# Peptides against a protein of PDB entry 3JWR, part 329

Target 1, 323 residues: chain A of PDB entry 3JWR
Amino acid sequence: TRELQSLAAAVVPSAQTLKITDFSFSDFELSDLETALCTIRMFTDLNLVQNFQMKHEVLCRWILSVKKNYRKNVAYHNWRHAFNTAQCMFAALKAGKIQNKLTDLEILALLIAALSHDLDHRGVNNSYIQRSEHPLAQLYCHSIMEHHHFDQCLMILNSPGNQILSGLSIEEYKTTLKIIKQAILATDLALYIKRRGEFFELIRKNQFNLEDPHQKELFLAMLMTACDLSAITKPWPIQQRIAELVATEFFDQGDRERKELNIEPTDLMNREKKNKIPSMQVGFIDAICLQLYEALTHVSEDCFPLLDGCRKNRQKWQALAEQ
Target 2, 298 residues: chain A of PDB entry 3JWR as posed
Amino acid sequence: TRELQSLAAAVVPSAQTLKITDFSFSDFELSDLETALCTIRMFTDLNLVQNFQMKHEVLCRWILSVKKNYRKNVAYHNWRHAFNTAQCMFAALKAGKIQNKLTDLEILALLIAALSHDLDHRGVNNSYIQRSEHPLAQLYCHSIMEHHHFDQCLMILNSPGNQILSGLSIEEYKTTLKIIKQAILATDLALYIKRRGEFFELIRKNQFNLEDPHQKELFLAMLMTACDLSAITKPWPIQQRIAELVATEFWEQGDQVGFIDFVCTQLYEALTHVSEDCFPLLDGCRKNRQKWQALAEQ

## One batch from the design tools (peptide; made by RFdiffusion4, then SolubleMPNN)

Design b2_p26_4_s2 (from b2_p26_4, 11 letters changed)
Fold by OpenDDE base, seed 1:
Structure b2_p26_4_s2 (fold): chain B 323 residues (1-323), chain A 26 residues (1-26)
Amino acid sequence: as target 1 above (323 residues)
Amino acid sequence: MSLINLEGLEEELSEEEREKWEAAFA
């Protein structure tokens, strides 16, 4: 395609020029082409292109295929969300110095998972999918959308001309797919809540050990969640704008719940309760976000900007809730 | 708005986390 030719021939700017190592990064001013160039830079600077012998054209095609399989009519769970999740992963690996704690296969899997974790998202949650009796709800009992996202990821990876994993051995390929699946499934917040207690207890007791395979898997899951939720850590003007996108998508779901299912939406998805957004954000930060970024900062102190951003946004939301 | 659809997750919260949540919605 003309888009592929343009991307494959383009000079890829440095990570410094693109500011993709910054935890404060924003994609709002970037074109779709520039987001694809940033993605190439992430793969290159993590040594994934070299270590796994990726062909440049195949990587470009894969990125464009992933981008194409996000819906444009979804307010938040679109290509820009996946791109921002991957950028936070890149920043955590580089600036947060987590790269030195992981294998090249784990890094490869996490970056693919971050870009792929919401593929074909419809702007509705698992609860809506269950209540609407969608065919996907018959295939999977839990994490319905996350299983679908992984299936879409696997389909793209196996598509002709998109096989970025063709340089891997059979064992490396199996390992990578296992980690990708675990990482995508970890973005189900129900699974996060179930597993986080074990992680926080290991950190609190100073018993956390990345040489333990189970603890490694647990850490990768927590890191995926930390990147997926990273909008809450952004500078306040960016945080507000992202919160408006999330609100738009949730209100669109609530409107559909009323119209299609004859259900009264929860306060979070109720357009008429927009005034509760600030207090709900404070509750969300306190119940879900703060402990995660605190624990991540204990694993790597260089991740502190995520925790600091989360704390600053809590204060801003609290001040709005008091008005 | 919570970046998380917390519907159905309230039951999975600890009592302390639930109290913090309820206090934020009160």
Scores: peptide ipSAE 0.032, ipTM 0.714, DockQ to the pose 0.378; fails the geometry check
Fold by OpenDDE base, seed 3:
Structure b2_p26_4_s2 (fold): chain B 323 residues (1-323), chain A 26 residues (1-26)
Amino acid sequence: as target 1 above (323 residues)
Amino acid sequence: MSLINLEGLEEELSEEEREKWEAAFA
């Protein structure tokens, strides 16, 4: 395609020029081509292209295929969300110095997972999928959408000309796919809530050890969630704009719940309760986000900008909730 | 907005986390 030719021939700017190492990064001013260039830079600067012998054209095609398999009519859970999740992962690995704590296969898997974790997202949650009796709800009992996202990820990885993992051994390939699956499934917040207590307790007791395979898997899950939620850590103008996108998508679901399912939406998805957004954001930060970024900062102090951003945004949302 | 679709997640929150959330919605 013309897009592939343009991407494959383009000079990829440095991570410094692209600012993709910054936790404060915003994609709002970036073209789709620039987001793809950023993604190439992430793979390159993590040594994934070299270590796994990726062909440049295959990587370019894969990135464009991933981007194409996000829906354009979904307000938040689109390519830009996946790209921002991957950028946060890259920043956490580089600026947050988590790269030194992980294997190359784990890093490869996390980056692929971050880019792929919401593939073909429909702008509705697992609860809606269940209540609407969608065919996917018959295939999976839990984490329905996350299973679908992984299936889409696997489909793309196996598609002709998109096989970025072709340089891996059979064992490396199996390991990578296992980690990708676990990482995508970890983006189900229900699973996060179930597992986070173990992680926080290990941190609190100073018993956290990344050499333990179980604790490693737990950490990768927490890191995926931290990147997926990273919008809450962004500078306030970015946070507000992303909040509006999420609210739009949730209100669209709530409107569909009323129309298609004949149910009253929850406050979170109720367009008429838009005035509760600030207080809901404070509650979300307190219940879900703060402890995660605190624990992540305990694993790597260089991740502090995520925690600091989360705290600052809590104050901003609280001030709006008091108006 | 990290208002992730938290529908059904309230049941999985600790009592303290639920109280914090409820207090924010009140």
Scores: peptide ipSAE 0.033, ipTM 0.736, DockQ to the pose 0.417; fails the geometry check
Fold by OpenDDE base, seed 2:
Structure b2_p26_4_s2 (fold): chain B 323 residues (1-323), chain A 26 residues (1-26)
Amino acid sequence: as target 1 above (323 residues)
Amino acid sequence: MSLINLEGLEEELSEEEREKWEAAFA
């Protein structure tokens, strides 16, 4: 395609020029082409292109295929969300120094997972999919959308001309796919809530050990969640704008719940309860986000900007809730 | 906005986390 030719021929700017190592990064001013260039830079600077012998054209095609398989009519769970998740992963790996704690296969899997974790998202949650008796709800009992996202990820990876993993051995390929699946499934916040207690207790007791395979898997899951939620850590103007996108998508679901399911939506999904957004954001930060970024900062102190950003945004939301 | 689809998570929260949640969404 013309888009592929343009991307493949483009000079890829440095990570410094693109500011993709910054935890404060914003994609708002970037074109779709620039987001693809940033993504190429992430793979290159993590040595993934070299170590796994990725062909440049194949990587470009894969990125464009991933981007194309996000819906344009979804307010938040779109390509820009996946791209921002991957950028936060890149920043955590580079600036947060997490790269030094992981294998190249784990890094490869996490970056693919971050870009792929919401593929074909419909702008509705697992509860809606279940209650609407959607065909996907017949395939999976839990994490319905996350299983679908992984299936879409696998479909793209196996599509002609998109096989960025073709340089891997059979064992490396199997390992990578396992980690990708686990990482995508970890973005189900229900699973995060179930598992986070073990992680926090290991940190609290100073028993956390990345050489333990189970603890490694647990850490990768927590890191994925930390990147997926990273909008809460952004500078306030960015955070507010992203919160509006999330609100739009949730209210669209609530409107559909009324119309299609004949149910009253929860306050979070209820357009009429828009005034509760600030207090709900404070509660979300306190119940979900703070402990995660605190624990991540204990694993790597260079991740502190995520925690600091989260704390600053809590104060901003609290001030709005008091008005 | 709580990027969390909170529906169904209430049962999985600790009592302390649930109290923080209820206080935020009440």
Scores: peptide ipSAE 0.029, ipTM 0.710, DockQ to the pose 0.424
Fold by OpenDDE base, seed 5:
Structure b2_p26_4_s2 (fold): chain B 323 residues (1-323), chain A 26 residues (1-26)
Amino acid sequence: as target 1 above (323 residues)
Amino acid sequence: MSLINLEGLEEELSEEEREKWEAAFA
């Protein structure tokens, strides 16, 4: 395609030029082409292209295929969200110094997972999918959308001309797919809530050890969630704008719940209760975000900008909730 | 605002976390 030719022929700017190492990164001013260039740079600077012998054209095609399989009519859970999740992963690996704690296969899997974790998202949550009796709810009992996202990821990875993993051995390929699946499933906040206590207790007791395979898996799950939620850490103008996108998507779901399911939406998804957004954001930060970024910062102090950003945004939301 | 619909997560929250969440939606 013309898009593929343009991407494959383009000079890929440095990570410094693209600012993709910054935790404060914003994609708002970037074109779709520039987001694809950023993604190539992430793979290159993590040595994934070299170490796994990725063909440049295949990587370009894969990126474009992933981007194409996000819906454009979804306000938040679109390519830009996946791209920002991957950028936060890249920043955590590079600036946050987590790269040195992980294997190349784990890094490969996490980056693919971050880009793929919301593939074909419909702008509705698992509860809506279940209550609407959607066909996907018959395939999966738990983490319905996350299983679907992984299936979409696998479909793309196996599609002709998109096989970025073709340079891997059979064992490396199996390992990578396992980690990708676990990482995508970890973005279900229900699973995060179930598992985070174990992680926080290991940190609290100073017993956290990445050489333990179970603790490694747990850490990768927590890192995925930290990147997925990273919008809450962004500079206030960015955070506020992303919050508006999320609210838009949730209100669209609430409107559909009223119309299609004849149910009253929860306050979070109720357009009439938009005045509760600031207090809800404070509660979300306190219940979900703060402890995660504290624990991540304990694993790597260079991740502190995520925690600091989260704390600053809590203050901003609290000030709005008091008005 | 990934106010993730914590519907169904409330059962998995600690009592303190649940109170913080409930207070945010009150």
Scores: peptide ipSAE 0.031, ipTM 0.733, DockQ to the pose 0.394

Design b2_p26_4_s3 (from b2_p26_4, 13 letters changed)
Fold by OpenDDE base, seed 4:
Structure b2_p26_4_s3 (fold): chain B 323 residues (1-323), chain A 26 residues (1-26)
Amino acid sequence: as target 1 above (323 residues)
Amino acid sequence: MGLINLQGLEEELSEEEQAEWDAAFA
């Protein structure tokens, strides 16, 4: 395609030029081409292209295929969200020094998972999918969308000309797919809530050990969640803009819940309750985000900008909730 | 980002749901 030719021929700027190592990164000013160039740079600077012998054209095609399989009519859960999740992962790996704690296969899997974790998202949550009796709800009982996202990820990875994993051994391929699946499923916040207690206890007791395979898996899950939620850590103007996108998508769901399911939406999904957004954001930060970024910062102190950003945004949302 | 349906998340996964998750990650 013309898009592939343009991407494959383009000079890929440095990570420094692209600012993709910054936790404060914003994609708002970037074109779709520039987001794809950033993604190439992430793979290159993590040594994934070299270590796994990725062909440049195949990587370009894969990135464009992933981007194409996000819906443009979804306000938040689109390519830009996936791209920002992957950028946060890249920043956590590089600036946050987490790269030194992980294998190349884990890094490969996490980056693919971050880019793929919301593939074909429809702008509705698992509860809506279940209640609407959507065909996907017949395939999976729990984490319906996350299973679908993984299925889409696998489909793309196996598509002709998109096989970025063709340089892996059979065992490396299996391991990578396992980690990708676990990482995508870990973006279900229900799973996060269930597993976070074990992670926080290990941290609190100073018993956390990344050499333990179970604790490694747990850490990868927590890291995925931290990147998926990373919008809450962004500088306030970026945070506000992303919160508007999230609210738009949730209100669209709530409108559909009323119209299609004849139910009153929760305050979160209720357009008429937009004045509760600040207090809900404070509650979300307190219940979900703060402890996660505290624990992540304990594993790597260089991740502190995520915690600091989250704390600053809590104060901003609290001030709005008091108005 | 954190407009999370916290109400749906407060439902503790049943032991069966836990086992399915554990099996999906085994």
Scores: peptide ipSAE 0.034, ipTM 0.635, DockQ to the pose 0.125; fails the geometry check
Fold by OpenDDE base, seed 1:
Structure b2_p26_4_s3 (fold): chain B 323 residues (1-323), chain A 26 residues (1-26)
Amino acid sequence: as target 1 above (323 residues)
Amino acid sequence: MGLINLQGLEEELSEEEQAEWDAAFA
């Protein structure tokens, strides 16, 4: 395609020029082409292209295929969300120095998972999918959308001309797919809540050990959640704009819940209760975000900008809730 | 961003997990 030819022929700017190592990064001013160039730079600077013998054209095609399989009519859970999740992963690996704690296969899997974790998202949650009797709700009992996202990821990886994993051995391929699946499933916040207690206790007791395979798996899950939620850590003007996108998508679901399911939406999805957003954001930060970024900062002190950003945004939301 | 669909999470949580969640907002 013309888009593939343009991407494959383009000079890829440095990570410094693109500012993709910054935890404060914003994609708002970037074109779709520039987001694809940033993604190529992430794979290159993580040594994934070299170590796994990726063909440049195949990588370009894969990136464009992933981008194409996000819906344009979804306000938040679109390509830009997946791209920002992957950028936060890249920043955590590089600037946060987590790269030195992980294998090349784990890094490969996490980057693919971050880009793929919301593929074909419909702008509705698992509860809506269940209550609407969607065919996906018959296939999966839990983490319905996350299973679908993984299935879409696997479909793209196996599509002709998109096989970025063709340089891996059979064993490496199986390991990579296992980690990708676990990482995508870990973006289900219900699974996060179930698993976070064990992680926080290991950190609190100073018993956390990445050489333990179970603790490694737990850490990768927590890191995925930390990147997926990373909008809460962004500078306040960026955080506010992303909050508006999330609220738009949630209100659209709430409007559909009233119309299609004949139910009253939750406060979070109720357009008439938009004035509760600041207090709900404070509650969300306290219940979900703060402990996660504290624990992540304990594993790597260079991740502190995520925790600091989260704390600053809590103060801003609290000040709005008091008005 | 964590406008968590907290209520969608609540429906998927066990009674014990829900109690822990409720205690965090209380």
Scores: peptide ipSAE 0.028, ipTM 0.625, DockQ to the pose 0.487; fails the geometry check
Fold by OpenDDE base, seed 2:
Formats: C-alpha cells, sequence, structure tokens
Structure b2_p26_4_s3 (fold): chain B 323 residues (1-323), chain A 26 residues (1-26)
C-alpha cells in the first residue's frame, strides 16, 4: 500500500528526538505516521529487530496492521491508547532500567502485547459484553475481551507479510506467544485485583525474586497493568485530556446500557453524574494505582516518575472534588 | 486509565475461572 511504502522509506528519528524514553511523553501532537515511526524506534532500540532478524518491511506492515485493527469510533480504547501503553513500556524498560532485569524474549513479548492488548476493542467492558449476550460471551467465561484481543493479536502475527516472529526458533516462538497471552490477559483489572496482593506482600517482606518463574510472571503482569494505566501518571494537562476520553467512552456505554439493555448505568458510566468524576478518580488512584507504582518503584527506583506523577494527579483531582 | 468500575471488580472469580486463569498461565 502507499502507506506501507511511505513508512518503510521514512527516516526513523532517534528515541531522543521522539522523546519516547520520557515518562511525561504525549502523543497528542503526533500524526499516525509519527506514531508508527516511534513504534519502529522502540523495536530497534530494544535490539529486537537485530536479535530476532526482523525484516524492516515486515515490521512496518505489522505495525500498520495492528493500528488498522483498532476501531476509530472508540473514544479511548483505540490505537493511541495501545501506542501510549507501548511507549510507557519502552520508557519503563529504558529510563526505568527494567530492560536489564528481563530476557530479550520477555521484552519482545511485552512490546507486542502492549501494542496488541486492546485490539478490536468495542468501547464497552466485559460486563456489557456478557449482559448483552454478545457472541464473544459464548466463547469465554471471563476476561472475554482480553481473550479476543489475544486472538486478534495471533491472527495478525500469522497473517501473510506480518510475521515479525519468523526469525524465532519453534521454542522461542512458543515461549513468546505464552508471554504475550499472559500479558494481554493480565490487563483485565479483575485479575490484577486478584493477583496484586501476592506481589505487594512479596515486596513488603523483601522476598521478591525475579529469578523465580512464578514471581517473574507476576511481575510481567503488574508491569503490563502499570503501563496500561500509565495515563494516570502523566503531566496534569495530558491526564485531564485522557480522562475526558475515558469518560466519553464510559458515558457512551452508559447510554447504550439505557437504550439496549434497559438498565440504569453505574455512576462511572452515567453522564448525568459527570460531577463525580474527580472523586471517582481519587478513589481509583487510592484503590488501584498508588500501591502498584509504589511496588514498581521498589523493584526499580528509576520508575519513580510514574509514582510521582500519580501522586501529583491525585492532588489535582482531590482539589477538583472539593469544589 | 482508571475510571474503573471497582464495584464490578469486587466479584470474586469463580473457582472455575481461577482454574482457567491458572491454566492460561501454566
Amino acid sequence: as target 1 above (323 residues)
Amino acid sequence: MGLINLQGLEEELSEEEQAEWDAAFA
């Protein structure tokens, strides 16, 4: 395609020029082409292109295929969310120095998972999918959308001309797919809530060990969640704008719940209760975010900007909740 | 980013859902 030719021929700027190592990064001023260039740079600077012998054209096609399989009519769970998740992963690996704690296969899997974790997202949560008796709810009992996201990821990876994993051995390929599946499924916040207690206890007791396979898997899941939620850590103007996108998508779901399911939406999904957003954001930060970024910062002190950003945004939301 | 419906997340995964999850990570 003309888009592929343009991307494949483009000069890829440095990570420094693109500022993709910064935890404060914003994609708001970037074109779709620039987001694809940033993505190429992430694969290159993580040595994934070299170590796994990726063909440049195949990588470009894969990135464009992933981007194409996000819906444009979804306010938040779109390509820009996936791109920002991947950028946070890249920043955590580089600036947060987590790269030195992981294998190349784990890094490869996490970056693919971050870009793919919300593929074909419909702008509705698992509860809506289940209550609407959607065909996907017949395939999976829990984490319905996350299973679908992984299926879409696998479909793209196996599509002609998109096989970025063709340089891997059979064993490496299987390992990578396992980690991708686990990482995508870990973005279900219900699973995060269930598993986080073990992680926090290991940290609190100074028993956390990345050489333990189970603890490694647990850490990768927590890292995925930390990147997926990373909008809460951004500088206030960025945070506020992303919160408006999330609210828009949730209100669209609430409107559909009224119309299609004849139910009253929860406060979170109810546009008539938009004045509760600041207090709900404070509650979310306290219940979900703070402990995660504290624990991540304990594993790597260079991740402190995520925790600091989260704390600053809590203060901003609290000030709005008091008005 | 989390405006998470925390109320819907308090539903404990069934033993079957937990087993399926554990199997997905095995």
Scores: peptide ipSAE 0.034, ipTM 0.651, DockQ to the pose 0.121; fails the geometry check
Fold by OpenDDE base, seed 3:
Structure b2_p26_4_s3 (fold): chain B 323 residues (1-323), chain A 26 residues (1-26)
Amino acid sequence: as target 1 above (323 residues)
Amino acid sequence: MGLINLQGLEEELSEEEQAEWDAAFA
């Protein structure tokens, strides 16, 4: 395609020029081509292209295929969300110095997972999928959408001309797919809630050890969640704009719940309760985000900008909730 | 940022969900 030719021929700017190592990064001013160039830079600077012998054209095609399999009519869970999740992962690995704590296969898997974790997202949560009796709810009992996202990821990875993992051994390929599946499933916040207590307790007791395979797996799950939720850490103008996109998508779901399912939406999904957004954001930060970024900062102090951003945004949302 | 449907998250994963998770990680 013309898009592939343009991407494959383009000079990829440095990570410094693209600012993709910054935790404060924003994609708002970037074209789709520039987001693809940023993604190439992430793979390159993480040594993934070299270490796994990726062909440049294949990587370009894969990126464009991933981007194409996000829906354009979804307000938040689109290519830009996946791209921002991957950028946060890249920043955590580089600026947050987590790269040195992980294997190349783990890094490869996490980056692929971050880009792929919401593939074909429909702008509705698992609860809506279940209640609407959607065909996907017949395939999976739990983490319905996350299973679907992984299936889409696997489909793309196996598609002709998109096989970025073709340079891996059979064992490396199996390991990578396992980690990708785990990482995508870990973005189900129900799973996060279930598992986070173990992670926080290990950190609190100073018993956290990345050489333990179970604790490594747990850490990768927590890191995925931290990147997926990273919009809460962004500078206030960016945070506010992203929160509006999230609210738009949730209100669209709530409108569909009323119309299609004849149910009253929860406050979070209810357009009529828009005035509760600030207080709900404070509650979300306190219940979900703060402890995660605190724990992540204990694993690597260089991740502090995520925690600091989260704290600052909590204060901003609290001030709005008091008005 | 997902305003996480916190209400749906309070439902602890069933033993089956945990088994699927563990199997996905196995």
Scores: peptide ipSAE 0.032, ipTM 0.672, DockQ to the pose 0.098; fails the geometry check

